# Ledger of designs, part 132: peptides against a protein of PDB entry 6B4E

Target 1, 295 residues: chain A of PDB entry 6B4E
Amino acid sequence: TNFDKISKMFWHYKDKIAQIKQDIVLPIKKADVNVRNLLSRHKRKINPKFGQLTNSNQQLFKIQNELTQLINDTKGDSLAYHWILNFIAKAVVHQAETEVRVKPESALPLGKLTLYLLVQFPELQELFMARLVKKCPFVIGFTCEIDTEKGRQNMGWKRNNENKWEDNTSYDERMGGILSLFAIITRLQLPQEFITTTSHPFPIALSWHILARICNTPLNLITNTHFVILGSWWDAAAVQFLQAYGNQASKLLILIGEELTSRMAEKKYVGAARLRILLEAWQNNNMESFPEMSP

## One batch from the design tools (peptide; made by RFdiffusion4, then SolubleMPNN)

Design b2_p22_3_s4
Fold by OpenDDE base, seed 3:
Structure b2_p22_3_s4 (fold): chain B 295 residues (1-295), chain A 22 residues (1-22)
Amino acid sequence: as target 1 above (295 residues)
Amino acid sequence: SEAEKEQKEFEEELDKLLEEYK
């Protein structure tokens, strides 16, 4: 693991967030009133769509088509187009922080929708990844110390209006939700209409990087959150990960489930205990995946 | 192939990890 490379990647996306604000968000506020009105209307139509997802593929396809049309309506203005994509990126991550957080299996329809949009609108990819890294650096295997305010901010910790940090449980659950979504995306196949013409924008190899980078993280930086997100990843992608990499995947799963948890046993992390349960279930041939969506 | 190179890199990385955790 090249930590310098990971750090550079992290700061690249942090810079991208700043760029998005300067080049997309702020300029729209000064744009033509007709453009602003259009985007306001589109925002109102787009935002509820993510909450309308169910375990139905039919419903998914309906929403995909509706969003595609709404996004295409903005392509005549590059700034408007990028603004709406940035909005979508933020909305998807927000949905992961809220709905997926409490219902992890909801990551599947959300992930399918997101992957479709990422392929259909390639400009969404950098916007989405930047938002993911900002909110949950674990998606690229980045970890820093959280003993400082800057460290906590870098790791995606939020403060309330009273400048108080969120509680550990809230942070863990949010990170788990976001990571679940990302994990799902990495293990999904491209939609049939794209599979022969485009490469997967966030392939299963990115899941490998997450696990490997966490295993290489200095132990003094490993927290309960690391185990929570590993558990979330496990539920979301472990089955498909094993299918993709076979014995090598197995070794890596044992490494995180047994060896990493053992090294941190003195901390008695609840997340680590759960991960061990998942490992044991797998060892007993009881590994579960999210249920497939209905037609 | 690019995929083969990636797989080899992953294997090498995993080997190093396994050695570290022994």
Scores: peptide ipSAE 0.268, ipTM 0.840, DockQ to the pose 0.939
Fold by OpenDDE base, seed 4:
Parts: structure tokens; C-alpha cells; sequence
Structure b2_p22_3_s4 (fold): chain B 295 residues (1-295), chain A 22 residues (1-22)
């Protein structure tokens, strides 16, 4: 693991967030009133779509088509187009922080929708990754110390209106929700219509990087959150990960489930305990995945 | 191929990880 490379990537996306604000978000406030009205209407139509997802592929396809039309309506104005994509990127991550947080299996329909949009609208990819890295650096295997204010900010910790840090449980759950979504995206196959024409924008290899980078993280930086997000990843993608990399995947799963948890046993992390349970379930040939969506 | 290169890189990385966890 090249930590310098990871750090560089982390700061690249942090810079991208700043760039998005300067080049997309702020300029639209000065745009023509007709453009602003268009975007306001589209925002109101787009936002509820993510909550309308169910375990139904039919419903998914309906929403995909509706969103596609709404996004295409903005293509006549490049700034408007990028603004709406940035809005979608934020909305998807927000959905992960709220809905997936409490119902991890909801990551599957959300992930399918997101992957479709990422392929259909390639400009969404950079916007989405920037938002993911800002909110949950674990998606690229980045970890820093959280003993400082800046460190906590870098790792996506939030403060409330009273400038108080969110509690550990809230942070863990948010990170787990976001990571679940990302894990799902990495293990999904491209929609049939794109398989021959487009490469997967966030392939299963990115899951490998997450696991490997966490295993290489200095132990003094490993927290309960690391185990929580590993558990979230496990639920979301472990089955497909094993299918993709076979014996090599198995070794890596043993490293995180057995070896890493053992090294951190003295901390008695709740997340680590859960990960051990997942490992044991796998060892007993009872590894579960999220249920497939209905037709 | 790119896929083969990636696989080799992963194998090498895993070998290093396994060595560190012995």
C-alpha cells in the first residue's frame, strides 16, 4: 500500500469539492432566472425519486427513466447540467447516510440506480467520488488521526449547531451507510446495455483496495469505525468479492475477520465483535448477501 | 493485459500483507 498515493488522492478530491463550489454551485446563483427556476423545479422532482426506490427492478427502471429525462432536460446548459449532477451526487450520498444507515439492504436498489447514472452520465463520476471521499474517506482506504479537529474533519466527522462533535454511534452508522453503498456499486455488474461499450467506473478492485489499505493501516489509527465499515462492506459485497477473486479473496477476508480483529482484541470494539460473527458465519457456510431485487 | 497486471499486483500486495500478519 502506497500511503502517499492515497493521501494525494484524498486531497485531490478535497480540492475537487472546493472547485465544485467555485465553478458550479456559486456561479449558478448568478445565472439567468429561467435557469434557476428550471433547476429548482428539477431539484424538487429529482429529490423524492431516491426515496421511491423499492426492492423492485420494475420500479428501479421507472425511476432510472424519469431521472434520465430530467437530467437530459438540463444538457442545453453545461452549468445547469453539472449543477444537477452535483445535486444528484449529494442526494445519493445523503440517502446512504439516512436510509442505508438504518436499512443496509436498501443499498442494493440505490447502488443499481447510482451505477446506472454514473455510466449514463460520465460527468457524475468525479462529482460523486469527490462527495464520497469528503463524507467517508474509507471508500479509498484513507485514514488519519482523529485526535485533532482537522483530523476529525478530514475523516468526515460532523459538528452540530452547538459545535459539538457527533457521537461515535452516529458517525459509525453514517460511515457504514455510505460504505455499504459504495461496496454495492463495486460489486454490481453493469447494466446489460452498457457491458460491451463501457468499462465499470468503480469496479470490484476498489473493494480490494479498501480491505488491503485498512489491513496496512497503522494499528494506532484503527478505530471501531474501521470494523463497522468492514462489517458493512462484508454484508454488501463479501459474497461477490469471493466470486471475483477466489482464494485470494478468502485470504484477505481472513486477514480482516480473524487477524486484524485479533490484533485489536484488547480494544473490545463492538464493530470487531460483529465482524468476527460474520467470519464465523462464513466458516459455517452461512455467508449471506442482500436479497436480489424482484422483477 | 491490464487485468493480469492488476491481479499480479494484488497477489504481491496480499503476499506482503500475509507476511506482516505472521
Amino acid sequence: as target 1 above (295 residues)
Amino acid sequence: SEAEKEQKEFEEELDKLLEEYK
Scores: peptide ipSAE 0.268, ipTM 0.839, DockQ to the pose 0.934
Fold by OpenDDE base, seed 2:
Order: C-alpha cells, then structure tokens, then sequence
Structure b2_p22_3_s4 (fold): chain B 295 residues (1-295), chain A 22 residues (1-22)
C-alpha cells in the first residue's frame, strides 16, 4: 500500500471540493435569474426523489427516468448542468448519512440509482467521489490521526453549533452509512443497457483497496470506526466480493475478520466484536446479503 | 489484459499482507 498515493488522492478531492465551490456553486449565485429559478425548481423536484426509493425496481426505474429528464433539462447551460450534478452528489451522500445510516439495506436501491446516474452522467463521477472522500475518507482507505482538530476534520468529524464534536456513535453510524452506499455501488453490475458499452466507474476493485489499505494501516491509527465501516462493507458487499475474487477474497476477509480483530483485541472495540460475529456467521455458511429488490 | 494485471497486483499485495500478519 502506497500511503503517499492515498494521501495525494485524499487531498486531490479536498481541492476538488474547493474548486467546485469556486467554479460552480458561487458563480451560480450570480447567474441569470432565469437560470437560478430553473435550478431552484429542479432542486425542489430532485431532492425528494431519493427518499422515494423503495425495494422496488419499478419504483427505481420511475425515479431514474424522472431524474434523467430533470438533469437533461439543464444541459443547455454547462454551469447549470454541473451545479445540478453537484447538488445530486451532495444529496446522495446526505441520504447515506441519514437513511442508510439507520437502514443499511436501503443502500441497495440508492446505490442502483446512483450507479445509473454515474454512468448516464459521467461528469457526476468526480463530483460524487469528492463528496464521498470529504465526508468519509474510508472510501479510499485514507486514515489519519484524530488527536487534532484538523485530523478529525480530515476524517469527516462534524461539530455542532456549540462547537462540540459529534459523539462517537453518531460518527460511526454516519461513516457506516456512507461506506455501505459506496460498497454497494462497487459490487453492483452495470445496468443492462450499459454493460457492453461502458466500464464500471467504481468497480469491485475499489472494495479490495478499502480492505487492503485498512489492513496496512498502522495499528495505532485503527479505531472502532474502522471496524464499524468494515462491518458495514461486509453486509453490503462481502458475498459479491467473494464471488468476484474467490479464494483471494476469502483470504482477505479472514485477514480483516480474524487477524486484524485479534491484533486489536485489547481495545475491545464494539465494531470489532460485530465483525467477528460476521466472520463466524460466514464460517458457519450463514453469510447474508441484502435482499434482492422486488420487480 | 488490464483485468489480469489488476488481479496480479492484488495477489502480490495480498501475499505481502499475509506475510506481515504471520
């Protein structure tokens, strides 16, 4: 694992966030009133769509079509188009922080929708990754110390209006929610209409990187959150990961589930305990995945 | 192929990881 490379990637996306603000968000505030009105209307129509997802493919397709139309309506203005995509990126991540956080299985329909949009609108990819990395650096296997304010900020910790850090449980759950979404995206197959013409923008290999990079992370930087997000990943993608990489995947799952947890046993992390339970379930041929969506 | 290269890289990485965890 090249940690310098990971760090560079992390800061690349941090820079991208700043660039988005400078080149997309702020300019729109000064844009033509008609453009601003258009975007305001579209924002209001788009935002509820993510919460309308169910475990129904029919509903998913409906929402996909509606969003596609709404996004296409903005293509006449490049700035407006990028603004709406950035809004979508933010909205998707926010949905992961809220809904997926409390209902992990909701990552499946959200992930399917997101993957569709990422393929349909390639410009969304960088916007989405930038938002993901900002909110949850674990998606690229980045870890830094959280003993400083800057370190906590880099790792996506939030402060409330009283300048108090969020509690550990809240942070863990948010990270888990975001990671669940990302994990789902990495393990989903492309929609049938794209499978022969487009490469997967965030393939299962990215899940491999997450696991491997965490395994290579200095132990003094490993926290409960690492195990929480590994557990979230496991629920979201372990079955498909095993299908993709076979015996090699098995070795890596054992490494995180058994070896990494054992090395950190003295910490008595709750997340680690859960991960061991998941490992044991797998060893007993009881590995579960999210239920398939209904027609 | 790119896929084969990736697989090889993963295998090498995993081998290193396994050695570190022995």
Amino acid sequence: as target 1 above (295 residues)
Amino acid sequence: SEAEKEQKEFEEELDKLLEEYK
Scores: peptide ipSAE 0.269, ipTM 0.840, DockQ to the pose 0.925
Fold by OpenDDE base, seed 1:
Structure b2_p22_3_s4 (fold): chain B 295 residues (1-295), chain A 22 residues (1-22)
Amino acid sequence: as target 1 above (295 residues)
Amino acid sequence: SEAEKEQKEFEEELDKLLEEYK
């Protein structure tokens, strides 16, 4: 693991967020009134659709088509197009922070929708990844100290208007939700219509990187959150990960589930305990995956 | 292939990790 590379990647996306604000978000406020009105209407139509997802492929396809049309309506203006994609990126991550947080299996339909949009609209990829890294640096295996305000901010901790940090449980759950979504995306197959024309934008290899990078993280930086997000990842992608990498995947799962948890045993992290339970379930041939979506 | 190269890199990384965790 090259931590310098990871750090550079992290800051690249932090810079990208700043750029997006400067080059996309702020300029739209000064755009033509017709453009602003269009985007306002589209935002209102788009936003609720993520919450309308169910465990139904039919519903998924309906929403995919609706979103595709709405996004295409903006292509006549490049700035508007990028603005709407950035909005979607933010909305998807927000959905992960809220709904997936409390219902992890909802990551599957959300992930399928997101993957479709990422392929259909390639410009969404950079916008989405930047948002993910900002909100949950764990998606690229980045970790820093959280004993400083800046460190906490870098790791995606939120403050309220009174500058009070969110509680640990809230942070853990949000990170878990976001990571669940990302994990799902990495393990999904491309839709049939794209499989021969494009490569997967966030392939299963990115899951490998997450696990390996966490294993290589200095132990003094490992927190309960690391184990929570590993557990979230496990629920979301462990089965498919094993299918992809076989024996090598098994070794890595044992490494995080047994060895890493053992090294951190003195901390008595609740997340670590859960991860051990997942490991034990697997050892007993009871590894579970999210249920497949209905037709 | 690129996929084979990636797999090899992962294997090497994993081997190193396993050694470190012994």
Scores: peptide ipSAE 0.272, ipTM 0.842, DockQ to the pose 0.933

Design b2_p22_4_s1 (from b2_p22_4, 12 letters changed)
Fold by OpenDDE base, seed 5:
Structure b2_p22_4_s1 (fold): chain B 295 residues (1-295), chain A 22 residues (1-22)
Amino acid sequence: as target 1 above (295 residues)
Amino acid sequence: SAMEKELQKFQQELEELLKEYS
């Protein structure tokens, strides 16, 4: 694992966030009033759509079409178009932090919607990835120390208005929610209309990188959160991961489920205990995946 | 193929990981 490369990627996306603010978010405030009004209306229409997702493909397709139309309405103005995509990127990640956090299986419809939008609107890809890395560096396998303020900030820890860090459980759950979404996206097939014309923007190989990079992370940097997000990933993508990479996948799952947990046994991490349960279920041929969506 | 090249790279990485955990 080339940690220098990972670090460079991390900081690239951190810089991208700053760039987005300077080049997209701030300039729109000076845009024509009609443009600003349009975007405000679109924002209000778009935001509820993510919460309207269910386990129904019919509902998914409806929302996809509605969002597509709303986004297309902005294409006449490049700045407006990028602004609405950035808003969507933020909204999707926020949905992962709130809904997927408490209902992991909701990652499936959200992931399907997101993947569709990423392919339909390629400019969303960098905006979305930047937001993901900022909120959950685990998506690229980045880890740093969290015994400093800057370290915690880099790893996506939040402070409240009183400058108090969020509790460990809240952080773990948020990271798990975001990682679940990303994991789902990596293991989903492209929509039928895109399979022959487009490459997958965030393919299953990115799941491999997450697992492998965590395995290579210095043990002194491994926390309960690492095991929590691995468990979240497992629920979201382990079945499909095994289908994709076969024996190699099996070996890597054993590394995280057995070897990594064993090396960290003295810490008695709850997340590690859960991961071992998932491993045992797999060993007993009881590996579960999220239910498929209904028509 | 692209997939084959990817698998070869992963195989190498996996072997290195396995050595570390041996």
Scores: peptide ipSAE 0.311, ipTM 0.863, DockQ to the pose 0.809
Fold by OpenDDE base, seed 1:
Structure b2_p22_4_s1 (fold): chain B 295 residues (1-295), chain A 22 residues (1-22)
Amino acid sequence: as target 1 above (295 residues)
Amino acid sequence: SAMEKELQKFQQELEELLKEYS
């Protein structure tokens, strides 16, 4: 694992967030009133769509079409188009932080919707990834110390208006929710209409990188959160990961489930205990995945 | 194939990891 490259990637996306604010978010405030009104209306229509997802593919397709139309309405103005995509990127991640964290299986319909949008609107890819990395650096296997304020900020910790850090449980759950979404996206197949025309924007190989990079992370930087997000990833993608990489996948799962947890045993991390349970379930031929969506 | 090349890279990385955890 080349941590220098990972660090560069991390800071690339941090810079991208700053660039988005400067070049998209702030300028739109000075845009024509008609454009601002359009975006305001569209924002109000778009935002509830993510919460309207169910385990129904029919409902998914409906929402896909509705969002597609709403986004297409903005293409006449490049700034408006990018603004609405950035809004969607933020909204999707927010949905992961709030809904997926408490109902992990909701990552599946959300992931399918997101993947569709990422392919349908390629400009969303960079915006979405930047938001993901900002909120949950684990998606690219980045880890730094959290002994400093800056370190915590880099790892996605939030402060309230009173400058108080969120509690550990809240942080762990948010990270788990975001990573669940990302894991789902990496293991989903492209919709049938895109299979022959485009490559997967965030393929299953990115899941490999997450696991491998965590295994290579200095042990003094490993926290309970690492195990929590590994568990979240496991629920979301382990079955498909094994299908994709076979014996190599098995060995890597053993590394995170057995070896990494063993090395950190003295910490008695709750997340590590859960990961061991998942490993044991797998060893007993009881690995579970999220149920498939209904027609 | 592209997939085969990817798997080869992963195999190498995995071998290195296994050595570290042996």
Scores: peptide ipSAE 0.309, ipTM 0.864, DockQ to the pose 0.795
Fold by OpenDDE base, seed 3:
Structure b2_p22_4_s1 (fold): chain B 295 residues (1-295), chain A 22 residues (1-22)
Amino acid sequence: as target 1 above (295 residues)
Amino acid sequence: SAMEKELQKFQQELEELLKEYS
């Protein structure tokens, strides 16, 4: 693991967030009133769509089509197009922070929708990844200290209006929700219509990098959150990960589930305990995945 | 293939990790 490269990647996306603000968000505020009105209407139509997802593929396809149409309506203006994609990127991550955190299996329909949009609208990819890294650096295996204000900010911690940090449970759940979504995306197959024409934008190899980079992280930087997001990843992608990489996957799962948890045993992290339970379930041939969606 | 090359890299990384945790 090259931590210098990971750090550079992290700051690249932080810079991208700043660039998005300067080149997309701020300019649209000065755009023609008709454009602003269009985007306002589209925003109101788009935002509810993510909450309308169910375990139904039929419903998913309906929403995909509706969003596709709404996004296509903005393509006549490049700035408007990028603005709506950035809005979608933010909305998807927000859905992960709110719904997926409490119902992890909801990551599946959300992930399918997101993957479809990422392929259908390639410009969404950088916008989405930038938002992911900002909110949950774990998606690229980045970790820094959280004993400083800047460190906590870099790792996606939030403060309330009273300048108080969010509680550990809230942070853990948000990170778990976001990571669940990303994990699902990495393990999903491309929609049939894209398989022959497009490579997967966020392939299963990115899951490998998450796990391996966490295993290589200095132990003094490992927190309960690391184990929470590993557990979230496990529920979301472990079955498919094993299918993809076989024996190598198995060894890496043992590293995170047994070796890493053992090294941190004195901390008595709740997330680590859960991860060990998941490992034991796997060892007893009882590994579970999210239920498949209905037709 | 691209997949084979990726697996080779992962194998090397895994071996290094296993040494660290041994």
Scores: peptide ipSAE 0.315, ipTM 0.865, DockQ to the pose 0.858
Fold by OpenDDE base, seed 2:
Structure b2_p22_4_s1 (fold): chain B 295 residues (1-295), chain A 22 residues (1-22)
Amino acid sequence: as target 1 above (295 residues)
Amino acid sequence: SAMEKELQKFQQELEELLKEYS
């Protein structure tokens, strides 16, 4: 694992967030009133769509079509187009932070929708990844110390209005929700209409990188959150990961489930205990995945 | 193939990880 490379990726996306604010968000505030009104209306129509997802593929396709139309309406103005995509990126991540954190299986329809949009609108990819890394740097296997304010900020910790850090449970759940979404995206097949024409923007290999990079992370930087997000990843993608990489996947799952947890046993992390349970379930031929969506 | 190259890279990385945890 090249941690310098990972760090560079992390800061690349942090810079991208700043660039988005400067080049997309702020300029729209000064744009023509008609453009601003259009985007305001579109925002109001788009935002509730993510909460309207169910385990129904029919509902998914309906929402995909509706969002596609709404996004296409902005393509005549590049700035408006990028603004609406950035809004979508933010909204999707927010949905992961709020809904997926409490209902992990909701990551599946959300992930399918997101993957469709990422392929349909390639410009969304960089915007989405930047938002993911900002909110949950675990998606690229980045870890830093959280002993400083800057370190906590870099790792996606939030402060409330009273400048108090969020509690550990809230942070863990948010990170788990975001990572669940990302994990789902990495293990999903492209929609049939794109398989022959487009490469997967966030393929299952990115899941490999997450696991491997965490295994290589200095042990003094490993926290309960690492195990929580590994558990979230496991629920979301372990079955498909094994299907993709076979014996290699199996060995890596054993590394995180058995070896990493064992090395950190003295910490008695709750997340690690859960990961052990998941490992045991797998060993007993009882590995589960999220239920498939209905037609 | 691209996939074969990826698997080879992962195999090497995995071997290194296994050595670290041995």
Scores: peptide ipSAE 0.313, ipTM 0.864, DockQ to the pose 0.859

Design b2_p22_4_s3 (from b2_p22_4, 10 letters changed)
Fold by OpenDDE base, seed 3:
Structure b2_p22_4_s3 (fold): chain B 295 residues (1-295), chain A 22 residues (1-22)
Amino acid sequence: as target 1 above (295 residues)
Amino acid sequence: SEEEEERKRFEKELEELLKEYS
């Protein structure tokens, strides 16, 4: 694992966030009143759509169509278009932090919707990835120390109004939710209308990178969160990962489930214990996946 | 193919990981 490369990628997306603020978010505040009104209306219509997702493919398709129309309405103004996509990127990640956090299986419909939008609107890809990396650097396998304020900030830790860091459980759950979404996206097939004409923007290989990079992370930087997000990833994508890479996938799953957990046994991480349970379930031919969506 | 080359890279990476954890 080339840590310099990962670091460069991390800071690339940090820079992208700054660029988005300067070039998209701030300028729109000074835009024509008609544009601002349009975006305000669209924001209000778009925001509830993510919460309207269910385990129904029919509902998914309905929402896809509605969002597509709303986004297309902004294409006449490049700034407005990019602003609405950035809004969507933020909204999707927020949904992962809230709903997926407490209901991991909700990552499936959310992931399907997100993947559709990423392909339908390619400009969303960089916006979305930047937001993901900002909120959850684990999506690219980035890890740094959290003994400093800057380190915690880099790893996506939040402070409350009293300048107190969020509790470990809250952080772990948020990271797990975001990672679940990303994992789902990586293991989903492209929608039928795109499968022959478009490359997958975030393919299953990115899941490999997450696992491998975590395995290569210095042990002194490994925390409970690492195991939590690995567990979240496992629930979301392990079955499909095994299908994609076969024996090599199996070996990597054993590395994270057995070897990495063993090396960190003295820490007694709850996340590691959960990962061990997942490994054991797999060994007993009981690897579970999220239920498929209804027609 | 790109996919095969990727698999090859991953295999090499995995081998290195396995050595580290041996």
Scores: peptide ipSAE 0.314, ipTM 0.872, DockQ to the pose 0.891
Fold by OpenDDE base, seed 5:
Structure b2_p22_4_s3 (fold): chain B 295 residues (1-295), chain A 22 residues (1-22)
Amino acid sequence: as target 1 above (295 residues)
Amino acid sequence: SEEEEERKRFEKELEELLKEYS
């Protein structure tokens, strides 16, 4: 693992967030009133769509079509188009932080919707990844110390209006929710209409990177959160990961489930204990995946 | 293929990880 490259990637996306604010978000505030009104109406229509997802493919396709039309309405103005995509990127991640956090299986319909949009609107890819990295650096396997304010900020810790850090449990759950979404996206097949024309924008290889980079992370930087997000990843993608990489995947799962947890046993992390349970379930031929969506 | 090359890289990375954790 080349941590210098990972760090460069991390800061690239941090810079991208700043660039998005400067070049997309702020300029729209000064745009023509008609454009601002259009975008205001569109965001009000778009925002509820993510919460309207169910475990139904029919509902998913309906929402996909509705969002496609709403986004296409903005293509005549490049700035408006990028603004609406950035809004969608933020909304998707927010949904992961809130709903997926408490109901991990909801990552499946959300992930399918997101993957569709990422392929249908390629400009969403950089916007979405930047937002993911800002909120949950674990998606690219980045870890830094959290003993400083800047370190915590870099790792996606939030402060409330009273400048108080969020609780450890809240942070862990948010990271788990976001990681669940990303994991799902990496293991989903492209929709049939795109399989022959487009490469997967966030393929299963990115899941490999997450696991491997965490295994290579200095042990003094490993926290309960690392094990929580590994558990979230496991529930979301372990079955498909094994299908993709076979014996090599098996070895890596044993590495995180057995070896990494053993090295950190003295810390008695709750997340590590759960990961051990997941490993044992797998060893007993009882590995579970999220249920398939209804027709 | 690119995918095959990636798999080879992953295999090498895994071997190194396994050595570290042995």
Scores: peptide ipSAE 0.314, ipTM 0.871, DockQ to the pose 0.919
Fold by OpenDDE base, seed 2:
Structure b2_p22_4_s3 (fold): chain B 295 residues (1-295), chain A 22 residues (1-22)
Amino acid sequence: as target 1 above (295 residues)
Amino acid sequence: SEEEEERKRFEKELEELLKEYS
């Protein structure tokens, strides 16, 4: 694992966030009033759509079509188009932080929707990744120290209005939610209409990178959160990961589930304990995945 | 194919990981 490369990637996306603010968010505030009004109306229509997702593919397709139309309505103005996509990127990640956080299985419909949008609107891809990396660097396997304020900020820790750090549990849950979404996206098949014409924008290989990079992370930087997000990943993608990479996947799952947890046993991380339970379930031929969505 | 090359890279990476954890 080339950690220098990962670090560069991390900072690339941090810079991208700044660029988005400079080139998209701020300029739109000075745009024509009609454009601003259009975007305001569209924002209000788009925002609730993510919460309307269910375990129904029918509902998913409905929402996909509605969002597609709303986004297409902005294509006449490049700035407006990119602004809407950036808004969607933020909204999707926010949904992961809130809904997926408390209901991990909701990552499946959200992931399907997101993947559809990522393919349908390729410009969303960089916007989405930038937001993901900002909020949850684990998605690219980035880890830094959290014993400094800057380190915590880099790893996505939030402070409240009183400048107090969020609770460990809150942080873990948010990271787990975001990672669940990303994991789902990586293991989903492209929609049938795109499978022959488009490559997967965030393929299962990215899950491999997450696991491998965490395995290579210096142990002094490994925290409970690492195990929490690994558990979230496991629930979201382990079955499909095994299907994709077979014996190689099996070995890597053993590394994270057995070897990494063993090396960190003295820390008695709750997340590690859960990961061991998942490993044991797998060893007993009881690995579970999220239920498939209804028609 | 690109996928095959990626798989080979992963295989190598996995071997290195296994050595580290041995």
Scores: peptide ipSAE 0.313, ipTM 0.871, DockQ to the pose 0.891
Fold by OpenDDE base, seed 1:
Structure b2_p22_4_s3 (fold): chain B 295 residues (1-295), chain A 22 residues (1-22)
Amino acid sequence: as target 1 above (295 residues)
Amino acid sequence: SEEEEERKRFEKELEELLKEYS
């Protein structure tokens, strides 16, 4: 694992966030009133769609079509188009922080929708990844110290209006929700209509990188959150990961589930205990995945 | 293939990880 490369990637996306604000978000405030009104209306129509997802593929397809049409309505203005995509990127991540946080299996329909949009609108990819890395650096296997305010900010910790940090449980759950979504995306197959025309934008290899990079992370930087997000990843993608990489996947799962947890045993992390349970379930041939969506 | 090369890289990385955790 090249940590310099990972750090460079992390800061690349942090810079991208700043760029998005400067080049997309702020300029739209000076745009024509008709454009601003259009975007406002579209924003109001788009935002509820993510909450309308169910375990139904039919409902998914309906929402896909609706969002596609709404996004296409903005293509006549490049700035408007990028603004709406950035809004969607933020909205998807927000949905992960709220809904997926409390209902991990909801990551599946959300992930399918997101993957569809990422392929249908390639410009969404960088916007989405930048937002993911900002909110949850674990998606690229980045870790830094959290003993400083800047370190906590870099790792996605939030402060309220009183400058009080969020509690550990809230942070862990948010990170778990975001990572669940990303994990799902990496293990999903492209929709049938895209399989022969495009490559997967965030393939299963990115899951490998998450696990491997965490295993290579200096132990003094490993926290309960690392184990929480590994558990979230496990629920979301372990079955498909094993299918993809076979024996190699098995060895890596043992590394995170057994070896990494053992090395950190003195910390008595709750997340690590859960990961041990997941490992044991797997060893007993009881590894489960999220249920498939209905037609 | 690119996939095969990726798998080879992962295999190497995994072997290194296993050594570190042995």
Scores: peptide ipSAE 0.321, ipTM 0.875, DockQ to the pose 0.892

